# Ledger of designs, part 6: peptides against a protein of PDB entry 6FBK

Target 1, 90 residues: chain A of PDB entry 6FBK
Amino acid sequence: EDTGVRVELAEEDHGRKSTIALRLWVEDPKKLKGKPKDNGAIEFTFDLEKETPDEVAQEMIESGFFHESDVKIVAKSIRDRVALIQWRRE

## One batch from the design tools (peptide; made by RFdiffusion4, then SolubleMPNN)

Design b1_p12_3_s1
Fold by OpenDDE base, seed 2:
Structure b1_p12_3_s1 (fold): chain B 90 residues (1-90), chain A 12 residues (1-12)
Amino acid sequence: as target 1 above (90 residues)
Amino acid sequence: MKRVFKVLPKPE
């Protein structure tokens, strides 16, 4: 499903470490219920073994990037990208 | 600790 939120690797993944750098940005704000901050892409690290997309999404909301009503769509965007990365590692 | 989020400049 197209969440309107894009998530990509911010670095080359050599499949050696559990942490990866991700870049997230809004492609289609109409897909979101709230109005996100009008800024560029957000870069952050994600631990494939210890962290969850839901927790990261919650932290983004606490930081003011997204409205609380969009936590699930943001989390899904991260989850989908993480899944693809993990599949490529197999 | 708060997660570090690096905000890149919006492309123009």
Scores: peptide ipSAE 0.679, ipTM 0.896, DockQ to the pose 0.722
Fold by OpenDDE base, seed 3:
Structure b1_p12_3_s1 (fold): chain B 90 residues (1-90), chain A 12 residues (1-12)
Amino acid sequence: as target 1 above (90 residues)
Amino acid sequence: MKRVFKVLPKPE
């Protein structure tokens, strides 16, 4: 499903580290219930072994990037990208 | 501690 939120690698992944750099931005704000901040991409690190997309999404809400009603769609966007990265590593 | 989020400029 197209969440309207895009997540990409911010670095080349050689499949050697448990941590990766990600870049997230709103591509289609109409797919969100709330009104996100109108800014550029958000870059952050993600530990594939220790962290969860739901945790990161919640932290983004607390930081004011998204409305609480959109936490699940943001988490899904991160989860879907992380899954693709992990599948490519295998 | 709080997670670090780096906000990049929006492409113009």
Scores: peptide ipSAE 0.679, ipTM 0.896, DockQ to the pose 0.725
Fold by OpenDDE base, seed 4:
Structure b1_p12_3_s1 (fold): chain B 90 residues (1-90), chain A 12 residues (1-12)
Amino acid sequence: as target 1 above (90 residues)
Amino acid sequence: MKRVFKVLPKPE
């Protein structure tokens, strides 16, 4: 399912660290209930062992990037990318 | 500590 939110690696993943750099941006704002900020990609680090997509999504809401009603769609976007990265590491 | 989010400029 296309969430309208894209998440990619912001760096090359050598599979050595539990922490990765991610880049997130909105490709299709019509998929969101709220109106996100009209900016470029958001870059952040994600700890594969300690953090969850839901927690990071909530922090993005608190920072004002997205409406609270879109937390699940944002979390899903992060989760899907993280899962893909983990599969590639195996 | 608040999470650090680096906002990149929107491509033109």
Scores: peptide ipSAE 0.679, ipTM 0.896, DockQ to the pose 0.723
Fold by OpenDDE base, seed 1:
Structure b1_p12_3_s1 (fold): chain B 90 residues (1-90), chain A 12 residues (1-12)
Amino acid sequence: as target 1 above (90 residues)
Amino acid sequence: MKRVFKVLPKPE
């Protein structure tokens, strides 16, 4: 499922750390209910062991990057990328 | 603590 939100690694992942750097940006704003900010990528760290995509998405909402109605789609975007990273670490 | 979000400049 295409969320319209893209999430990529901001650094090379050698599979040695539980914390990774991610970049998130809107690729297709039409997929979102609210109007996202028109800026570049948002870079942040994510702890694969302690944090959840939903929590990070919620924090992005609180920071004003996305409308509250899009929290789940943002969370899904992060979750999907995190899953890929976890699978590659096998 | 509040999460740190680094906003990068837009490419264009």
Scores: peptide ipSAE 0.679, ipTM 0.896, DockQ to the pose 0.717

Design b1_p12_4_s3
Fold by OpenDDE base, seed 4:
Structure b1_p12_4_s3 (fold): chain B 90 residues (1-90), chain A 12 residues (1-12)
Amino acid sequence: as target 1 above (90 residues)
Amino acid sequence: AAPKRTFRVTRF
């Protein structure tokens, strides 16, 4: 399912580190219940061994990027990209 | 207080 939120690698993944750089932005705001604070890309690091998409999504909410009602859709977008990256590493 | 995570925003 299309979440309307896009997540991509912000750097080339050589498959050597547990930490990756990601970029997240809204492509279809109609999919969200709330309105995003800014129109742009959010860049951050993600530790494949220590962190979870839900935790990162919660931190984005706390930072004011998204409405609390959209935490699950944001988390799903991160999860789907992370899973794809992990599959490519195998 | 500093945020728990560092986010860099690039506006379109």
Scores: peptide ipSAE 0.652, ipTM 0.863, DockQ to the pose 0.699
Fold by OpenDDE base, seed 1:
Structure b1_p12_4_s3 (fold): chain B 90 residues (1-90), chain A 12 residues (1-12)
Amino acid sequence: as target 1 above (90 residues)
Amino acid sequence: AAPKRTFRVTRF
């Protein structure tokens, strides 16, 4: 499912660290209920072992990047990319 | 209150 939110690696992943750098931005704002705060990319680290997409999404909401009603779709976007990264590491 | 996570924003 297309969330309208794109998540990519902000650095090359050699599969050696549990922490990765991600970059997230809105590609299709029509998919979101709220209006995104900024037109840009949000870069952050994600610990594949300790953190969850939902927790990170919640933190983005608290930081004001997205409306609270979009927390789940943001989380899904992160989850989908993380899953892909994990699959590639196999 | 200090933020729990640091987000770096690069605007287009």
Scores: peptide ipSAE 0.636, ipTM 0.857, DockQ to the pose 0.741
Fold by OpenDDE base, seed 5:
Structure b1_p12_4_s3 (fold): chain B 90 residues (1-90), chain A 12 residues (1-12)
Amino acid sequence: as target 1 above (90 residues)
Amino acid sequence: AAPKRTFRVTRF
């Protein structure tokens, strides 16, 4: 499904380390229940072995990037991209 | 205290 939130690699992935750099931004704000505080791309590091999309999404909420009601849609967008990256590494 | 996670924002 289209979450309206896009997540991409912020760096080239050579599949050598568990840490990757991701960039996340809203492409379709109508998909969100709340209005994002800012309009821009959020870049962050994600550890494929130690971190979860849900925890990262929650941290984004706590940082004020998204409304609390959108934590699951944000988490899903991260999860979907992470899964794709992991599948490509196999 | 430093934030638990660092987020870099580039505004459009």
Scores: peptide ipSAE 0.636, ipTM 0.856, DockQ to the pose 0.670
Fold by OpenDDE base, seed 3:
Structure b1_p12_4_s3 (fold): chain B 90 residues (1-90), chain A 12 residues (1-12)
Amino acid sequence: as target 1 above (90 residues)
Amino acid sequence: AAPKRTFRVTRF
């Protein structure tokens, strides 16, 4: 499902590290229930072995980037991208 | 006191 939130690698992935750099931004705000804090790309690192998309999404909510009502859709966007990255590594 | 995660924002 198209979440309206786009997540991409912010660096080339050689499949050697457990951490990856990601970039996340709203592509279609109509898909969200709330209004995002700003119009920009959020960059962050993600540990494939230790972290979860839900945790990162919650941290984004706490930082004020998104409304609480959109935490699950944000988490899904991260999860979907992470899954693709992991599948490419295999 | 600081956020546990660092987010860097780049505006379009």
Scores: peptide ipSAE 0.637, ipTM 0.857, DockQ to the pose 0.688

Design b1_p12_5_s2
Fold by OpenDDE base, seed 4:
Structure b1_p12_5_s2 (fold): chain B 90 residues (1-90), chain A 12 residues (1-12)
Amino acid sequence: as target 1 above (90 residues)
Amino acid sequence: KPKRKFIVLPKP
């Protein structure tokens, strides 16, 4: 399902580190309940072993990037990309 | 806990 939020690698993944750099941005704001900040993209690191998409999404809410009602859709976007990256590593 | 570092890029 299209969440309207896109997540991509911000760097080339060599499959050696547990930490990866991700880039997240809104492609379709109509999919969100709230109004996100009008940014190009948000870049951040994600630890594949220690962190979860839900935790990162919550931190984005706390930072004011998204409305609290959209935490699950943001988390799903991150989760889907992370899963894809992990599949490619195997 | 420290705040997560988010790098905000300008909208093209």
Scores: peptide ipSAE 0.708, ipTM 0.893, DockQ to the pose 0.754
Fold by OpenDDE base, seed 2:
Structure b1_p12_5_s2 (fold): chain B 90 residues (1-90), chain A 12 residues (1-12)
Amino acid sequence: as target 1 above (90 residues)
Amino acid sequence: KPKRKFIVLPKP
C-alpha cells in the first residue's frame, strides 16, 4: 500500500557495504495522521545488518519529524525500500 | 544512546 512517504537511495548502491544512505520525504501528507514538518528530504545512513526500520522511525519521531501516531507508516516506508534494496542485491 | 544524524535538505 502507498504510505505517502517516499524512501530512496541517496547514493548508488553497488552492494559492497552493509551501510547505505537513504533519503526520506512526504509525498502525500493526507496519508499521515499527524502533520509532518514542511521540510525537504531527510537524509540518513542505515546499517542493513544492525539496524531496523522501526528503530529509525522511532528516532525520527523523537527528533520531531513525525507524530508518534505515524511511527508505523514511516517504518513501513523504510522497510519496503530496504527490502527492495536487499532483493536487488541478490 | 547517541542521537542519529539526520540531514534535512531544503524543500524544492
Scores: peptide ipSAE 0.708, ipTM 0.893, DockQ to the pose 0.793
Fold by OpenDDE base, seed 1:
Structure b1_p12_5_s2 (fold): chain B 90 residues (1-90), chain A 12 residues (1-12)
Amino acid sequence: as target 1 above (90 residues)
Amino acid sequence: KPKRKFIVLPKP
């Protein structure tokens, strides 16, 4: 499923630490119900062992980056990238 | 709780 939200590593991942830097931005705004802020990307750290995509997405909503109705689609975008990163660490 | 740090980058 294409969420219209892209998430990429903001740094090279050597698979040695649980914390990674990610960048998230809107690639296709038509996929979202609300109107997100028009900026390049949002950079943040994510702890692969302690944090969840849903929690981070919720914090983005609270920060005003996305509409509350899009929390799940944002969370899915983060989840999909995180899963891929963890699979590559095998 | 403290807010998560989000670094907003400029749009290209």
Scores: peptide ipSAE 0.709, ipTM 0.893, DockQ to the pose 0.748
Fold by OpenDDE base, seed 3:
Structure b1_p12_5_s2 (fold): chain B 90 residues (1-90), chain A 12 residues (1-12)
Amino acid sequence: as target 1 above (90 residues)
Amino acid sequence: KPKRKFIVLPKP
């Protein structure tokens, strides 16, 4: 499902590290319930072994990037990208 | 709980 939130690798992935750099930004704000901040991409690291998309999404809410009503859609966006990255590594 | 580092990049 198209969440309206795009997540991409911020670096080339050689499949050697457990941590990756990601960029996340709103592509279609109409798909969000709240009104996100109007800014550029958010860059952050993600540990494939220790962290979860839900945790990162919650931290984005706490930082004020998204409304609490959109935490699950943000988490899904991260989860879907992470899954693709992991599948490409296998 | 350490605060996660989020880097906001400029819009294109």
Scores: peptide ipSAE 0.709, ipTM 0.894, DockQ to the pose 0.814

Design b1_p12_6_s4
Fold by OpenDDE base, seed 4:
Structure b1_p12_6_s4 (fold): chain B 90 residues (1-90), chain A 12 residues (1-12)
Amino acid sequence: as target 1 above (90 residues)
Amino acid sequence: KAPRKFVVLPKP
């Protein structure tokens, strides 16, 4: 489902390391309950073995990028991309 | 826990 939040690889994935660079941005703010900051993409690293989309989403809330009521939609956007990356590595 | 590094890119 379209969350209105897009997540893409910020680098080429050669499938060799557990950490990847991701880029996240809002495409459709109407799908969010809160009003996110009007900025471009947010880049960050994600450890495929140690971290979870929910925890990273929570950290984004704490940093003020999104409202707390949107944590699940943000987490889902990250989860969907991570799952796709892992499937391609198989 | 140390704060996560977020690099914010400017909106084109």
Scores: peptide ipSAE 0.709, ipTM 0.910, DockQ to the pose 0.741
Fold by OpenDDE base, seed 3:
Structure b1_p12_6_s4 (fold): chain B 90 residues (1-90), chain A 12 residues (1-12)
Amino acid sequence: as target 1 above (90 residues)
Amino acid sequence: KAPRKFVVLPKP
């Protein structure tokens, strides 16, 4: 599903580290219920072993990047990218 | 809970 939120690797993944760098940005704001800030990409690290997309999404809400009603959409966008990265590592 | 570091890059 197209969440309107895009997530990409901010670095080349050699499949050796548990921590990766990601970039997230709004591609289609109409897909979101709230009105996110008009930012560029948000860059952050993600630990594949210790962290979850839901927790990171919630932290983005708390930081004011997205409305609370969009937490699941944001989490899904992260989850989908993380899953793809994990699949490619296999 | 330590605050997560989010680096906001400039919009192209």
Scores: peptide ipSAE 0.710, ipTM 0.910, DockQ to the pose 0.801
Fold by OpenDDE base, seed 1:
Structure b1_p12_6_s4 (fold): chain B 90 residues (1-90), chain A 12 residues (1-12)
Amino acid sequence: as target 1 above (90 residues)
Amino acid sequence: KAPRKFVVLPKP
């Protein structure tokens, strides 16, 4: 499903660390229920072993980047990218 | 809970 939110690696992944740098931004705002802040990409670190997409998405809501109604779609965007990264590491 | 660091980059 196209969430309208894009998540990409902010660094080259050599598959050595459990932590990765990600970059997230809105590609299609019409896919979101709320109107996110009009800013650029958000860069953050994600621990593949200790953190979950849902928890990180919730933290983004708390920081005011997205409306609470969009927490699941944001989490899905992160999850899908993380899954792809983990798949490529196999 | 420590606040997560989010770095906002410039909009293209």
Scores: peptide ipSAE 0.709, ipTM 0.910, DockQ to the pose 0.803
Fold by OpenDDE base, seed 2:
Structure b1_p12_6_s4 (fold): chain B 90 residues (1-90), chain A 12 residues (1-12)
Amino acid sequence: as target 1 above (90 residues)
Amino acid sequence: KAPRKFVVLPKP
């Protein structure tokens, strides 16, 4: 399902590291319950072995990027991209 | 917990 939140690799993935760089931004704000800040992409690193999409999404909420009511949709966006990256590595 | 580093890029 289209979450309205886009997540892409911020670097080329050679499948060698457990840590990857991601970029996340709102593509369709109407899909969110809250009103996210109108800024560009958020770049961050994600450890495929140690971190979870839910944890990162929660940290984005705490940083003020999204409303708490949208934590799950943000987490899903990250999860879907991470899963795709892992599938491509296999 | 230590704060995560988020780099906000400018909106095009």
Scores: peptide ipSAE 0.709, ipTM 0.910, DockQ to the pose 0.763

Design b1_p12_7_s1
Fold by OpenDDE base, seed 4:
Structure b1_p12_7_s1 (fold): chain B 90 residues (1-90), chain A 12 residues (1-12)
Amino acid sequence: as target 1 above (90 residues)
Amino acid sequence: KPKRKFIVLPKP
């Protein structure tokens, strides 16, 4: 399902580190309940072993990037990309 | 806990 939020690698993944750099941005704001900040993209690191998409999404809410009602859709976007990256590593 | 570092890029 299209969440309207896109997540991509911000760097080339060599499959050696547990930490990866991700880039997240809104492609379709109509999919969100709230109004996100009008940014190009948000870049951040994600630890594949220690962190979860839900935790990162919550931190984005706390930072004011998204409305609290959209935490699950943001988390799903991150989760889907992370899963894809992990599949490619195997 | 420290705040997560988010790098905000300008909208093209």
Scores: peptide ipSAE 0.708, ipTM 0.893, DockQ to the pose 0.768
Fold by OpenDDE base, seed 2:
Structure b1_p12_7_s1 (fold): chain B 90 residues (1-90), chain A 12 residues (1-12)
Amino acid sequence: as target 1 above (90 residues)
Amino acid sequence: KPKRKFIVLPKP
C-alpha cells in the first residue's frame, strides 16, 4: 500500500557495504495522521545488518519529524525500500 | 544512546 512517504537511495548502491544512505520525504501528507514538518528530504545512513526500520522511525519521531501516531507508516516506508534494496542485491 | 544524524535538505 502507498504510505505517502517516499524512501530512496541517496547514493548508488553497488552492494559492497552493509551501510547505505537513504533519503526520506512526504509525498502525500493526507496519508499521515499527524502533520509532518514542511521540510525537504531527510537524509540518513542505515546499517542493513544492525539496524531496523522501526528503530529509525522511532528516532525520527523523537527528533520531531513525525507524530508518534505515524511511527508505523514511516517504518513501513523504510522497510519496503530496504527490502527492495536487499532483493536487488541478490 | 547517541542521537542519529539526520540531514534535512531544503524543500524544492
Scores: peptide ipSAE 0.708, ipTM 0.893, DockQ to the pose 0.787
Fold by OpenDDE base, seed 1:
Structure b1_p12_7_s1 (fold): chain B 90 residues (1-90), chain A 12 residues (1-12)
Amino acid sequence: as target 1 above (90 residues)
Amino acid sequence: KPKRKFIVLPKP
């Protein structure tokens, strides 16, 4: 499923630490119900062992980056990238 | 709780 939200590593991942830097931005705004802020990307750290995509997405909503109705689609975008990163660490 | 740090980058 294409969420219209892209998430990429903001740094090279050597698979040695649980914390990674990610960048998230809107690639296709038509996929979202609300109107997100028009900026390049949002950079943040994510702890692969302690944090969840849903929690981070919720914090983005609270920060005003996305509409509350899009929390799940944002969370899915983060989840999909995180899963891929963890699979590559095998 | 403290807010998560989000670094907003400029749009290209």
Scores: peptide ipSAE 0.709, ipTM 0.893, DockQ to the pose 0.761
Fold by OpenDDE base, seed 3:
Structure b1_p12_7_s1 (fold): chain B 90 residues (1-90), chain A 12 residues (1-12)
Amino acid sequence: as target 1 above (90 residues)
Amino acid sequence: KPKRKFIVLPKP
């Protein structure tokens, strides 16, 4: 499902590290319930072994990037990208 | 709980 939130690798992935750099930004704000901040991409690291998309999404809410009503859609966006990255590594 | 580092990049 198209969440309206795009997540991409911020670096080339050689499949050697457990941590990756990601960029996340709103592509279609109409798909969000709240009104996100109007800014550029958010860059952050993600540990494939220790962290979860839900945790990162919650931290984005706490930082004020998204409304609490959109935490699950943000988490899904991260989860879907992470899954693709992991599948490409296998 | 350490605060996660989020880097906001400029819009294109």
Scores: peptide ipSAE 0.709, ipTM 0.894, DockQ to the pose 0.808

## One batch from the design tools (peptide; made by RFdiffusion4, then SolubleMPNN)

Design b2_p13_3_s4
Fold by OpenDDE base, seed 3:
Formats: structure tokens, C-alpha cells, sequence
Structure b2_p13_3_s4 (fold): chain B 90 residues (1-90), chain A 13 residues (1-13)
């Protein structure tokens, strides 16, 4: 499903460490219920072993990047990219 | 208390 939110690796992944750098940005704001801030990509680290997309999405909302109604779609965008990265490592 | 996550906002192209 196209969430309208894009997530990409901010670094090369050689599959050797559990932490990765990600960049997240809105590609299609019409897919979101709220109006996100009109800013550039958000860069952050993600621990593949300890953290969850839902936790990160909640923290983004608490920081004011997205409306609370969009927590699930933001979490899904992160989850989809993380899953793809993990599949490539296997 | 949970440490706040670092979010770096990059400039728009």
C-alpha cells in the first residue's frame, strides 16, 4: 500500500550492525488525514533489534511532525522499509 | 524519564 510517506536508507547497509540511519519525508500529502509540517526529510537512527516503527511514529507525533490521526500510516511507512532492509540481509 | 529521540530535519531541496 502506498502510504504517501517515503522512507529510505541514509547510509549504505552492509548488514553488519543492528542500527541504521533512515530518512523519512512526505511524498503525497493527500494520503494523510492531517496537514504535516512542510519541512524536508527527517533523518534518524533505528535499532533493528530493539525498536519498533510504532514507537518512532509516536515520537514523531509528539515532536509535532504529524497529526495523531496519521500515526498508523507513518508507522507503516517505516515498517515497510525496515522489512525490506531485513529481507535483503537474509 | 525517556530520553527524547534525535530527529534531524534536512533542508528542502
Amino acid sequence: as target 1 above (90 residues)
Amino acid sequence: MKVKRKFTVLPKP
Scores: peptide ipSAE 0.691, ipTM 0.887, DockQ to the pose 0.599
Fold by OpenDDE base, seed 2:
Structure b2_p13_3_s4 (fold): chain B 90 residues (1-90), chain A 13 residues (1-13)
Amino acid sequence: as target 1 above (90 residues)
Amino acid sequence: MKVKRKFTVLPKP
């Protein structure tokens, strides 16, 4: 499903590293329960072997980017993109 | 001790 939150690779993935650079931004704020900060894309590193989308989403909430009520939708957005990346590596 | 994750906020287009 479309979460209204877009997550894309911030770099080309050659499938060699366990870490990837991601960019996350809100495309459709109506999909979110709370009002996120009006920022540009948020860039961050994600370790495909050690980290989870839920952990990263929680850290985004703690940093104040999103309301706690949207942690699951943010996590799902990251998870869906990460899954695509993982599947393409196979 | 948990290290704070680095989030880089890019300028809005």
Scores: peptide ipSAE 0.692, ipTM 0.888, DockQ to the pose 0.640
Fold by OpenDDE base, seed 1:
Structure b2_p13_3_s4 (fold): chain B 90 residues (1-90), chain A 13 residues (1-13)
Amino acid sequence: as target 1 above (90 residues)
Amino acid sequence: MKVKRKFTVLPKP
């Protein structure tokens, strides 16, 4: 399902480390319940072994990037990209 | 206290 939120690797993935750099941005704001800020991509590190998309999404909300009502859609966007990265590594 | 996660906002193209 298209979340309207895009997540991409911010670096080349050699499949060797558990931490990856990601970029997240709103591609289709109509998919979000809240009104996202007109920002560029948000870059952050994600630990594939220790962290979850849900906790990162929650931290983004706490930082003011997204409305609380959009926590699950943001988390799903991260989860889908992370899963894809993991599948490519296997 | 939990360490604040670093989020870097890149310039909008």
Scores: peptide ipSAE 0.690, ipTM 0.887, DockQ to the pose 0.611
Fold by OpenDDE base, seed 4:
Structure b2_p13_3_s4 (fold): chain B 90 residues (1-90), chain A 13 residues (1-13)
Amino acid sequence: as target 1 above (90 residues)
Amino acid sequence: MKVKRKFTVLPKP
């Protein structure tokens, strides 16, 4: 399902390290329940072995990027991209 | 103490 939130690699992935740089931004704000800040992309590092999309999404909420009601949609967006990256590594 | 994650906000196009 289209979450309205896009997540992409912020760097070239050579499949050598457990950490990757990601960029996340809102493409369709209508898909979100809250009103996100009108920002550019949010860049962050994600550890494929130690971190979870839900934890990162929660930290984004705490930082004020999204409303608490959108934590799951944000987490899903990250999860879907991370899954694709991991599949490409196999 | 929980370490705050670094989020870098890029300029909007």
Scores: peptide ipSAE 0.691, ipTM 0.888, DockQ to the pose 0.632

Design b2_p13_6_s3
Fold by OpenDDE base, seed 3:
Structure b2_p13_6_s3 (fold): chain B 90 residues (1-90), chain A 13 residues (1-13)
Amino acid sequence: as target 1 above (90 residues)
Amino acid sequence: MKVKKTFTVLPKP
């Protein structure tokens, strides 16, 4: 499903590190319940062994990037991209 | 205490 939130690799993935760099941004704000800040892409690292999409999404909410009502859709966006990256590694 | 995660906002194109 189209979450309206896009997540992409910020670097080439050679499948050697457990940590990857990601960029996240709102592509379609109509898909969100809250009103996100009009920012550029958010760049961050994601540890494939230690972090979870839900925890990272929650930290984004606490940082003020998204409304609390959108935590699940943000988490889903991250989860879907991470899964895709892992599938390509295997 | 868990270290705060860093989020870097890039300029809008």
Scores: peptide ipSAE 0.684, ipTM 0.885, DockQ to the pose 0.670
Fold by OpenDDE base, seed 4:
Structure b2_p13_6_s3 (fold): chain B 90 residues (1-90), chain A 13 residues (1-13)
Amino acid sequence: as target 1 above (90 residues)
Amino acid sequence: MKVKKTFTVLPKP
């Protein structure tokens, strides 16, 4: 399912560390219930062992990037990318 | 104490 939110690696992944750098941005705002701010990509680290997509998405809402009703769609976007990265590491 | 996660907003192209 197309969430309208894109998540990509902000760095080359050598599969050596548990943390990765990600970039997240809105490609299709029509997919969101709230109106996100017109920002560039949001860059952040993600700990593959300690963090979860849902918790990180919640922190983004708390920081004011997205409406609370969009937490699940943001979390899904992160989850899908993380799953793909984990698959490539195997 | 939970450390606040850092989110860096990049310039819009």
Scores: peptide ipSAE 0.684, ipTM 0.885, DockQ to the pose 0.662
Fold by OpenDDE base, seed 1:
Structure b2_p13_6_s3 (fold): chain B 90 residues (1-90), chain A 13 residues (1-13)
Amino acid sequence: as target 1 above (90 residues)
Amino acid sequence: MKVKKTFTVLPKP
């Protein structure tokens, strides 16, 4: 499912640590209900053991990057990328 | 209290 939000590794993943660096940006604004900010990618760390896509997405909303109505789509974007990363590690 | 997560906005291309 294309969320219109792209998430990629901000660093090379060697599959050794539980924390990864990610970059997230809007690729297709029409997929979002709210109007995202017109800025560059958002870089952040994600702890594969302690954090969840939903919680991180919620923090992004609270920080003003996205409208609350888009929390689930943002979370899904993160989840999908994280899943791919984890699958590649196995 | 949980520390606020840091989000760094990179320059727009």
Scores: peptide ipSAE 0.684, ipTM 0.884, DockQ to the pose 0.671
Fold by OpenDDE base, seed 2:
Structure b2_p13_6_s3 (fold): chain B 90 residues (1-90), chain A 13 residues (1-13)
Amino acid sequence: as target 1 above (90 residues)
Amino acid sequence: MKVKKTFTVLPKP
């Protein structure tokens, strides 16, 4: 499902680290309930062993990047990308 | 203690 939020690797993944660099940005704001800030991509690390998409999404909301009502769609976007990365590593 | 996560905003293209 296209969430309107795009998440990509910010670095080449060699499958050696549990931590990856991700870049997230809004591609289609119409798919979000709230109105995100009109800024560039958000770059952050994601620990495949310790962090969860839901937790990271919540932290983004707390930081003011997204409306609370969009936490699930943001989490899904992260989850979907992380899943693809993990599948590629296997 | 849980370290606050860092989010870096890149310039909009």
Scores: peptide ipSAE 0.684, ipTM 0.885, DockQ to the pose 0.693

